# Peptides against a protein of PDB entry 3T7K, part 118

Target 1, 248 residues: chain A of PDB entry 3T7K
Amino acid sequence: KAEKILARFNELPNYDLKAVCTGCFHDGFNEVDIEILNQLGIKIFDNIKETDKLNCIFAPKILRTEKFLKSLSFEPLKFALKPEFIIDLLKQIHSKKDKLSQININLFDYEINGINESIISKTKLPTKVFERANIRCINLVNDIPGGVDTIGSVLKAHGIEKINVLRSKKCTFEDIIPNDVSKQENGGIFKYVLIVTKASQVKKFTKLINDRDKNETILIVEWNWCVESIFHLNVDFTSKKNVLYQKK

## One batch from the design tools (peptide; made by RFdiffusion4, then SolubleMPNN)

Design b2_p19_6_s2 (from b2_p19_6, 9 letters changed)
Fold by OpenDDE base, seed 1:
Structure b2_p19_6_s2 (fold): chain B 248 residues (1-248), chain A 19 residues (1-19)
Amino acid sequence: as target 1 above (248 residues)
Amino acid sequence: DEYRKKVEKDLENTIELPD
């Protein structure tokens, strides 16, 4: 059926999209539309797997979803598109009125607001955002909203290698892991990096660290610090936004 | 048109990671 529908076009584009969706198309597509999309080189996956070499995200806007955040770790993210791309494409294809010899849909007309070429270009870098920031090992409190698994998965996608989960009420200094990175000459490296949710945790961890490992560098941030870093694909150490405590 | 109406609803039902 898809072939018959597409037969009216002299030439079919190959968009070469391997995509996931977030904030749209929760119910997926009908069988015919999926076939149409596939013939146009648009493959939509339910979940993110590295093996699929995903290069596209469909979303109506920037979202704080696991999928969206992880999409910024694609290698590269080629396109971040509004769902209207698919909608308009399918509409054009199903239209009987327009004897269109060609499909005339430009991907660039459907870019998600806020995901510009600057962001896209950074996804072509050989390193991940936290890797570039010399953050490889972090401490994460166990009571983080969203759950340690989801948060941890996002962080790992963006270059954090080791996530140590801290039981905030019961942890001791010995439970806190250092960010084991070699000091680069020009980069501020924090020995201890922690993601926390409460001011009480800041007080606790700062005390534990300062009492046992005096004069070491400490960075304590909120989850939003990570999110902002991901959305910009850059860690700004000059910003105090979402930083709860820092000792350089 | 079928998908357009759903997209708005889907967005409303999207679960984002909390602050």
Scores: peptide ipSAE 0.635, ipTM 0.963, DockQ to the pose 0.907
Fold by OpenDDE base, seed 2:
Structure b2_p19_6_s2 (fold): chain B 248 residues (1-248), chain A 19 residues (1-19)
Amino acid sequence: as target 1 above (248 residues)
Amino acid sequence: DEYRKKVEKDLENTIELPD
């Protein structure tokens, strides 16, 4: 059926998209449309797997979903597109108009607002955002909204190697892991990096660390600090936004 | 358009990670 529909075109594009969707197409596509998309080199996956070498995300806008956040870790993310790309594409293909020479849909017309070439270019870098920031080992409180597994998975996608989960009420200094990175001359390396949810945790962890490991560097942030870093694919250490405690 | 209507609904039903 898809072949018959596509036969009216003299030339078919190959978009070479391996995509996931978020905030759209929850029910997927009908069988004919899936076949059409496949013939045009558009493959849509249900979940993110590294082996699939995903290069595209469909979303109506920037979203704080696991899929969207992880899509910014694709190697590279080639396209971040609005669902209207698929809608308009399928509409054109299903049109009863006379034989068309080609499909006239430009991917660049459907870019998600806020995901520009600057962001896309950063996904081509050989390193991940937190790797570039010299953050490889972090401490995460166990009461983080969204769950340590989901949050941890997003962070790992962006270059965090080790996530130590802290039981906020029971943890001691010995439970806190250092951020083991080689001292590079150029950047503020924090020995202890923590993601917390409450002011009481800031007080607790700062005391524990300062009492036992005096004069060490500490960075305590909110989850939003990580999200903003991901959305910009850059850690801005000059910003105090979502930073709860910083000791250099 | 069937997909357009669904997309709008899907966006409304999207669960984002909390702050």
Scores: peptide ipSAE 0.634, ipTM 0.964, DockQ to the pose 0.889
Fold by OpenDDE base, seed 5:
Structure b2_p19_6_s2 (fold): chain B 248 residues (1-248), chain A 19 residues (1-19)
Amino acid sequence: as target 1 above (248 residues)
Amino acid sequence: DEYRKKVEKDLENTIELPD
């Protein structure tokens, strides 16, 4: 059926998109439309898998969803598009009135607001954002909203190798893991990196670390510090936003 | 358009990670 519908066009574009959706198309697409999209080089996946070499996300706007945050870790993210791209495309294809010899839809007309070329270009870098920031191992409190699994998965997608989950009420100094990175000359390495939710946790962990491992570097941040770093694909160590404690 | 009508609803029903 898809072939018959597409046969009216003299030339078909190949968009070469491997995409996930967030904030749109929760019910997916009908079988015919999926076939049409596939013939146009648009493959939509339900979940993010590294093996699929995803290069696109569909979303109505910037969202703080797991899928959206992870899409910024694609290698590269080629396109971040509004769902209207697919809607308009399918509408043109299903239109009986237009003897259209060609599909005239430009991907660049459907870019998500706020995902600019600067962001897209950074996804072509050989390293992930936290890798570039020399953050390899972090400590994460177990009571983080959104859950340690989801948050941890996002962080891992962006280059954090090890996530140590801390039971905030019962943890001791021995439960805190160091950020095991080789000292590079250009600075910005923290021995202890922690993501916390409460001021009481800051007090607890700073005391534990300072009492047992004096003069070490400590970075304690909120989840929003990570989110902002992901959205910018850059860690700004000069910013105090969402930083709860810093010892250099 | 079947999809267009659903997109707004889908967005409203989207769960974002909390702050």
Scores: peptide ipSAE 0.634, ipTM 0.964, DockQ to the pose 0.876
Fold by OpenDDE base, seed 3:
Structure b2_p19_6_s2 (fold): chain B 248 residues (1-248), chain A 19 residues (1-19)
Amino acid sequence: as target 1 above (248 residues)
Amino acid sequence: DEYRKKVEKDLENTIELPD
């Protein structure tokens, strides 16, 4: 059926998209449309797997979903597109009225607002955002909204190698892991990096660390600090936004 | 457009990670 529909076109584009969707197409596509998309070089996957070499995300806007956040870790993310790309494409293909010899849909017309070429270009870097920031080992409180698994998975996608989950009520200094990174000449390295949810946790962890490991560098942030860093694919250590405690 | 209507609903039903 797809072949018959596409046979009316003299030339078919190959978009070469390996994509996931978030905030759209929850029910997927019908069989014919999937086949059409496949013939046009558009493959849509249900889940993110590194082996699939995903290069695209479909979303109506910037979303704080696991898929969206992880898409910014693709190597590279080639396109972040609105679902209207697929909708318009399928509409043109199914249209019997338009004696269209060619499908002329420009991918750039469907870019998600806020994901610009600057962001896309950063996904071509050989390092992940937190890796570039010399953050490889973090402490995460166990009561974080969204769950440690989901949050941890996103962070790992962006270069966090080790996530230590802290039981905020019972943890001691010995439970806190250092951010074990080699001292680079030009980068502020924080020995202890923590993601917390409450001011009480800030007080607790700062006390524990300062009492036992005096004069060490500490960074305590909210989850939003991580999200903003991901959305910009850059860690801004000059910003105090979403930073709860910083000791340089 | 069937997909367009669905997309709108899907967005409304999207669960984002909390702040």
Scores: peptide ipSAE 0.632, ipTM 0.963, DockQ to the pose 0.909

Design b2_p19_6_s3 (from b2_p19_6, 9 letters changed)
Fold by OpenDDE base, seed 3:
Structure b2_p19_6_s3 (fold): chain B 248 residues (1-248), chain A 19 residues (1-19)
Amino acid sequence: as target 1 above (248 residues)
Amino acid sequence: DEYRKKVEEDLKNTKELPD
């Protein structure tokens, strides 16, 4: 059926998209539409797997979903597109207007607002955002909203190698892991990096660290600090936004 | 358009990670 529909076109574009969807197409596509999309070089996957070499995300807007946040770790993310791209594409293809010799849909017309070329370009960098920031080992409180597994998975996608989950109520200094990075000449390395949810945790962990390791650098942030860093594909250490405690 | 309506519904039903 798809072949018969597409045979009406003299030339078919190859979009070369390997995509996931978030905030749209929860029920997927019918078999004919999937076949059409596949013939146009658009493959949609249900889940993110590194082996699939995903390069695209469909979403109606910037979303704080696991899929969206992880899509910014694609190597590279080629396109972040609104679902209207697929909708308009399928609409044109299913249109019985005999006179359509070509599909004229420009991908750039469907870019998600706020995902610009600057962001896309950063996904071509050889390093991940937290790797570039010399953040490889972090401490994460166990009571973080969204769950340690989901949050941890996002952070790992963006270059955090080790996530130590802290039991906030029972945690001691010995439970806190250092951010084990080699001293690079050009950047402030924080020995202890923690993601926390409550002011009480800040007080607790700052005390534990300062009592035992008085002269070490500490960064305590909210989850939003990580999200903002991901959305910009840059860690801004000059910003105090979402930073709960910083000791240089 | 059935797909447009569905996208709007899907967006409403999307669970974002909390702040």
Scores: peptide ipSAE 0.670, ipTM 0.967, DockQ to the pose 0.896
Fold by OpenDDE base, seed 2:
Structure b2_p19_6_s3 (fold): chain B 248 residues (1-248), chain A 19 residues (1-19)
Amino acid sequence: as target 1 above (248 residues)
Amino acid sequence: DEYRKKVEEDLKNTKELPD
């Protein structure tokens, strides 16, 4: 059926999209439409797997979903598109009115607002955002909303190698891991990086670290600090936004 | 358009990670 529908076109584009969806197409596509998309080189996956070499995200806007955040770690993310791309494409293909010789849909007309070429270009870098920021090992409190597994998975996708989960009520200084990175000349390295949820945790961890390792650098942030860093694919150490404690 | 209506609904039902 899809072949018959597509036979009216003289030329078919190959979009070469390997995509996931978030905030749209929860029910997927009907059998004919999925076959049409496949013939056009558009493959939609249910989940993110590294082996699938995903290069595209469909979303109506920037979203704080696991899929959206992880899509910014694709190597590279080629396209971040609104679902209207698929909708308009299928509409044009199913249209009986015009002998359309060609499918004329420009991908650039469907870019997600706020995901510009600057962001896309950063996904082509050989390093991940937190790797570039010299953050490889972090401490994460166990009571973080969203769960340590989901949050940790997003952080790992963006270059954090080790997630140490802290039991906030029972942890001691010995439970806190250092951010073990070689001192690079050109960037401030924090020995201790922590993601926390409460002011009481800031007070506790700053005390524990300062009492035992007084001269070391500390960065304590909220989850939103990580999210903002991901959305910009850049860590801005000059910003105090979402930073709860910083010792240089 | 069936897909358009579903997209709007899906967006409303999307669970985002908390702050």
Scores: peptide ipSAE 0.670, ipTM 0.968, DockQ to the pose 0.904
Fold by OpenDDE base, seed 5:
Structure b2_p19_6_s3 (fold): chain B 248 residues (1-248), chain A 19 residues (1-19)
Amino acid sequence: as target 1 above (248 residues)
Amino acid sequence: DEYRKKVEEDLKNTKELPD
């Protein structure tokens, strides 16, 4: 059926998109539309897998979803597009009236607001955002909203190798892992990096670390520090925003 | 357009990660 619908066009574009959706198309697409999209080089996946070499996300706007945050780790993210791209494309294809020799839909007209070329360009870098920031191992409190698995998965997608989950009420100094990164001359390296949710946790962990390892560097941040770093694909160590405690 | 109507609903039903 898709072939018959597309046969009216003399030339078909190949968009070369391997995409996931967030905030749109929860019910997916009908079989014919999926076939049409596939013939136009648009493949939509239900979940993010590294093996699929995803390069696109569809979303109506910037969202704090697992899929959206992980899409910024694609290698590269080529396009971040509004769902209207697919809607307008399918509408044009299904239109009986237009003896269109060509499909005239430009990807650049459907960019998600706030995902600019600067962000897209950073996804071509050989390293991930937290890798560039010398953050390899982190400590994460177990009571983090969103859950340690989801948050941890996002952080790992962005270059954090090891996530140590701390039971905030019962943890001791021995439960806190160091950020094991080789000293680079020009980079702020924190020996202890922690993501926490409460001021009481800041007090607890700062005391535990300072009592046992007085001269070490500590970074304690909120989850929003990570989110902002992901959205910018850059860690700004000069910013105090969402930083709860810092010792250099 | 069937898809267009659903996009607004889908957005409302999207669970974002908390602050």
Scores: peptide ipSAE 0.671, ipTM 0.968, DockQ to the pose 0.897
Fold by OpenDDE base, seed 1:
Structure b2_p19_6_s3 (fold): chain B 248 residues (1-248), chain A 19 residues (1-19)
Amino acid sequence: as target 1 above (248 residues)
Amino acid sequence: DEYRKKVEEDLKNTKELPD
């Protein structure tokens, strides 16, 4: 069926998109539309797998979803597109209007607001955002909203190698892991990096660390610090936004 | 048109990670 529909076009574009969707197309596409998209080089996946070499995300806007946050770790993210791209494409293809010799849809017209070329260009870097920031090992409180697995998965996608889950009520100093990064000459490396949810946790962890490992560098942040870092594909250590405690 | 209507609904039903 798709072949018959597409036969009206003399030339078909190959968009070469391997995409996931978030905030749109929850029900997927009908069989004909999937086949059409596939013939146009648009492959839509249900889940993110590294083996699929995903390069695109469809979303109506910037979203704080696992898929969206992870899409910024694609190598590279080629396109972040609004769902209207697919909608308009399918509409044009299904249109009975005169023999359209070509599909005239420009991908650049459908960019998600706020995902600009500066962001896209950073996805071409050989390193991940937290890797560049010398954050490889973090401590995460077990009561984090969204769950440690989801949050941890996002963080790992962005270059955090080790996530230590802290039982916030019962943890001791011995449960806190250091950020095992070799001191690079020009980069502020925090020995202890923690993601927490409550002011009481800040007080607890700062006390535990300062009492046992004096004069060490500590960074305690909220989850939003990570999110902002991901959305910008840059860690701004000068910003106090979402930083709960910092000792340099 | 069918997909457009669904996109608005899907967005409303999207679970974002909390703050």
Scores: peptide ipSAE 0.670, ipTM 0.967, DockQ to the pose 0.899

Design b2_p19_6_s4 (from b2_p19_6, 9 letters changed)
Fold by OpenDDE base, seed 3:
Structure b2_p19_6_s4 (fold): chain B 248 residues (1-248), chain A 19 residues (1-19)
Amino acid sequence: as target 1 above (248 residues)
Amino acid sequence: DEYREKVEKDLKEVKELPD
């Protein structure tokens, strides 16, 4: 059926999209539409797998979902598109107007607001955002909303190699891991990086670290610090936003 | 449009990670 529908077009575009969706198309597509999309070089996957070489995200807007956040780690993310791209495309294809010799849908007309070329260009960098920021090992509190697995997965997608989960009520200094990064000449490396949720945790961890490892650099942030860093694909160490404690 | 209506619903139901 898809072939018959597409046969009316003299030329078919190849969009070369390998995409996931978030905040849209939860129920997927019917069989005919999937086949149509596939013939146009649009493959939609249910889950993010590295082996699929995903290059596109469909979302109605910037979302704080696992999929959206991870999409910014694609290598590269070529397109971040509104679902209207697919809707309009399928609408045009299913249109009975005999005079349509070609599909006239431009991907650039469907960009998600706030995901600009500057962000897209950064996904072409050889390093991940936290890797560039010299953040390799972090400490994450166990009671973080969203769960350590989900949060950890997002962070790992963006270059954090080791996530140490801290039991905030029971942890000691020995449970806190250092950010094991070789000193680079040009970058402030924090020896201890922690993601916490409560002021009480800040007090606890700062005390533990300062009492046992004096004069070391400490960065304690909220999850939002990570999110903002991901959305910008840049860590701004000059910003105090979402930073709970910083010792240089 | 069937998909458009669904997208609107999906957006309302999407679960974002908390702050």
Scores: peptide ipSAE 0.615, ipTM 0.961, DockQ to the pose 0.909
Fold by OpenDDE base, seed 4:
Structure b2_p19_6_s4 (fold): chain B 248 residues (1-248), chain A 19 residues (1-19)
Amino acid sequence: as target 1 above (248 residues)
Amino acid sequence: DEYREKVEKDLKEVKELPD
């Protein structure tokens, strides 16, 4: 059926998209449309796997979903597109208009607002955002909304190698892991990096660390600090936004 | 458009990670 529909075109584009969707197409596509998309070089996956070499995200806007956040770690993210791309594409293909010589849809017309070329270009960098920021080992409180597994998975996708989950009520200084990175001259290296949810946790962890390791650098942030860093693919150490405690 | 309507619904139902 898809072949018959596409036969009316003299040439077909190959978009070369390996994509996931978030905030759209939850029910997927019908069989014919899937086949059409596949013939156009558009493959949509249900889940993110590194082996699939994903290069595209479909979303109506910037979303704080696991899929969207992880898509910014694709190598590279070639396109972040609105679902209207697929909608308009399928509409054109299913149109009863006479022999169309070519599908006339430009991917650049469907870019997600806020995901600009500057962001896309950063996904071509050889390093991940937190790797560039010299954040490799973090401490994460166990009561983080969204769950430690999901949050941890996102953070790992962006270059955090080790996630230590802290039991906030029971943890001691010995439970806190250092960010084991070599001191590079030009980057703010924090020995202890923690993601917390409550002011009480800030008080607790700052006390524990300062009592045992008084002269060490500490960065305590909210999850939003990580999210903003991901959305910009840059860690801004000059910003105090979502930073709960910082000791240089 | 069937897909467009579904997208609007999906956006409303999407589970974003909390703040």
Scores: peptide ipSAE 0.618, ipTM 0.961, DockQ to the pose 0.929
Fold by OpenDDE base, seed 5:
Structure b2_p19_6_s4 (fold): chain B 248 residues (1-248), chain A 19 residues (1-19)
Amino acid sequence: as target 1 above (248 residues)
Amino acid sequence: DEYREKVEKDLKEVKELPD
């Protein structure tokens, strides 16, 4: 059926998209439309897997979803598109009236607001955002909203190798892991990096670390610090936004 | 349009990670 529908076109574009969706198309597509999209080089996946070499995300706007945050770790993210791209494309293809020799839909007309070329270009870098920031090992409190698994998965997608989950009520200094990175001359390296949710946790962890490992560098941040870093694909160590405690 | 009406609903139902 898809072949018959597409036969009316003299030339078919190959968009070469391997995409996931967030905030749109929760129910997926009908069989015919999936076949049409596939013939146009548009493959939509339900979940993010590294093996699929995903290069695109569909979303109506910037969202703080697991899929959206992880899409910024694609290698590269070629396109971040509004769902209207697919809607308009399918509408044009199913239209009986237009003797359309060609499909005239430009991907660039459907860019998600706020995902600019600067962001897209950074996804071509050989390193991930937290890797570039010399953050390899982090401590994460167990009571973080969203869950340690989801948050941890996002952080790992962006270059954090080890996530140590801290039981905030019972943890001791020995439970806190150092950020084991080689001292590079030009980068701010924090020995201890922690993501926390409460001021009481800041007080606890700062005391534990300062009492046992005096004069070491400490960075304690909120989850929003990570989110902002991901959305910009850059860690700004000069910003105090979402930083709860910093010792250089 | 079958998909257009659903997109608005999907956006309302999407689960974002909390702050």
Scores: peptide ipSAE 0.616, ipTM 0.961, DockQ to the pose 0.882
Fold by OpenDDE base, seed 2:
Structure b2_p19_6_s4 (fold): chain B 248 residues (1-248), chain A 19 residues (1-19)
Amino acid sequence: as target 1 above (248 residues)
Amino acid sequence: DEYREKVEKDLKEVKELPD
């Protein structure tokens, strides 16, 4: 059936999209539409796997979902598109108007607001955002909203190699891991990096570290610090936004 | 048109990570 529908076109575009969806198409597509999309070089996956070499995300807008945040770690993310691209494309294909010799849908007309070429270009860099920021090992409190597994998965996608989960009520200094990064001559490296949820945790961890390792650098941030860094694909160490404690 | 109506619903039901 898909072949019959597409036979009316002399030339078919190849969009070369390997995509996931977030905030749209939860029910998927019917069999005919999936086949049409496949013939046009659009393959939609249910989940993110590195082996699939995903290069596209469909979303109505910027979202704080696991899929959206991880899409910014694609190598590269070629396109971040609104679902209207698929809708308009399928509508045009199913149209019985005889005069349509060509599919006239441009990907660039459907870009998600706020994901510009500057962001897309950064996904082509050989390093991940936290790797560039000299953050390799972090401490994460166990009571973080969203759960340590989901948050940890997003952070790992963006270059964090080791996530140490802290039991905030019972942890001691010995439970806190250092950010073991080779000293780069020109980059500020924080020895201890922590993501926390409460002011009481800031007081506790600063005391534990300062009492045992007084002269070391400390960065304590909220989850939003990580999210903002991901959305910009850049860590801004000059900003105090979402930073709870900093010792240089 | 079938998908357009569903997209609006899906956006309302999407689970975002908390602040």
Scores: peptide ipSAE 0.613, ipTM 0.961, DockQ to the pose 0.894

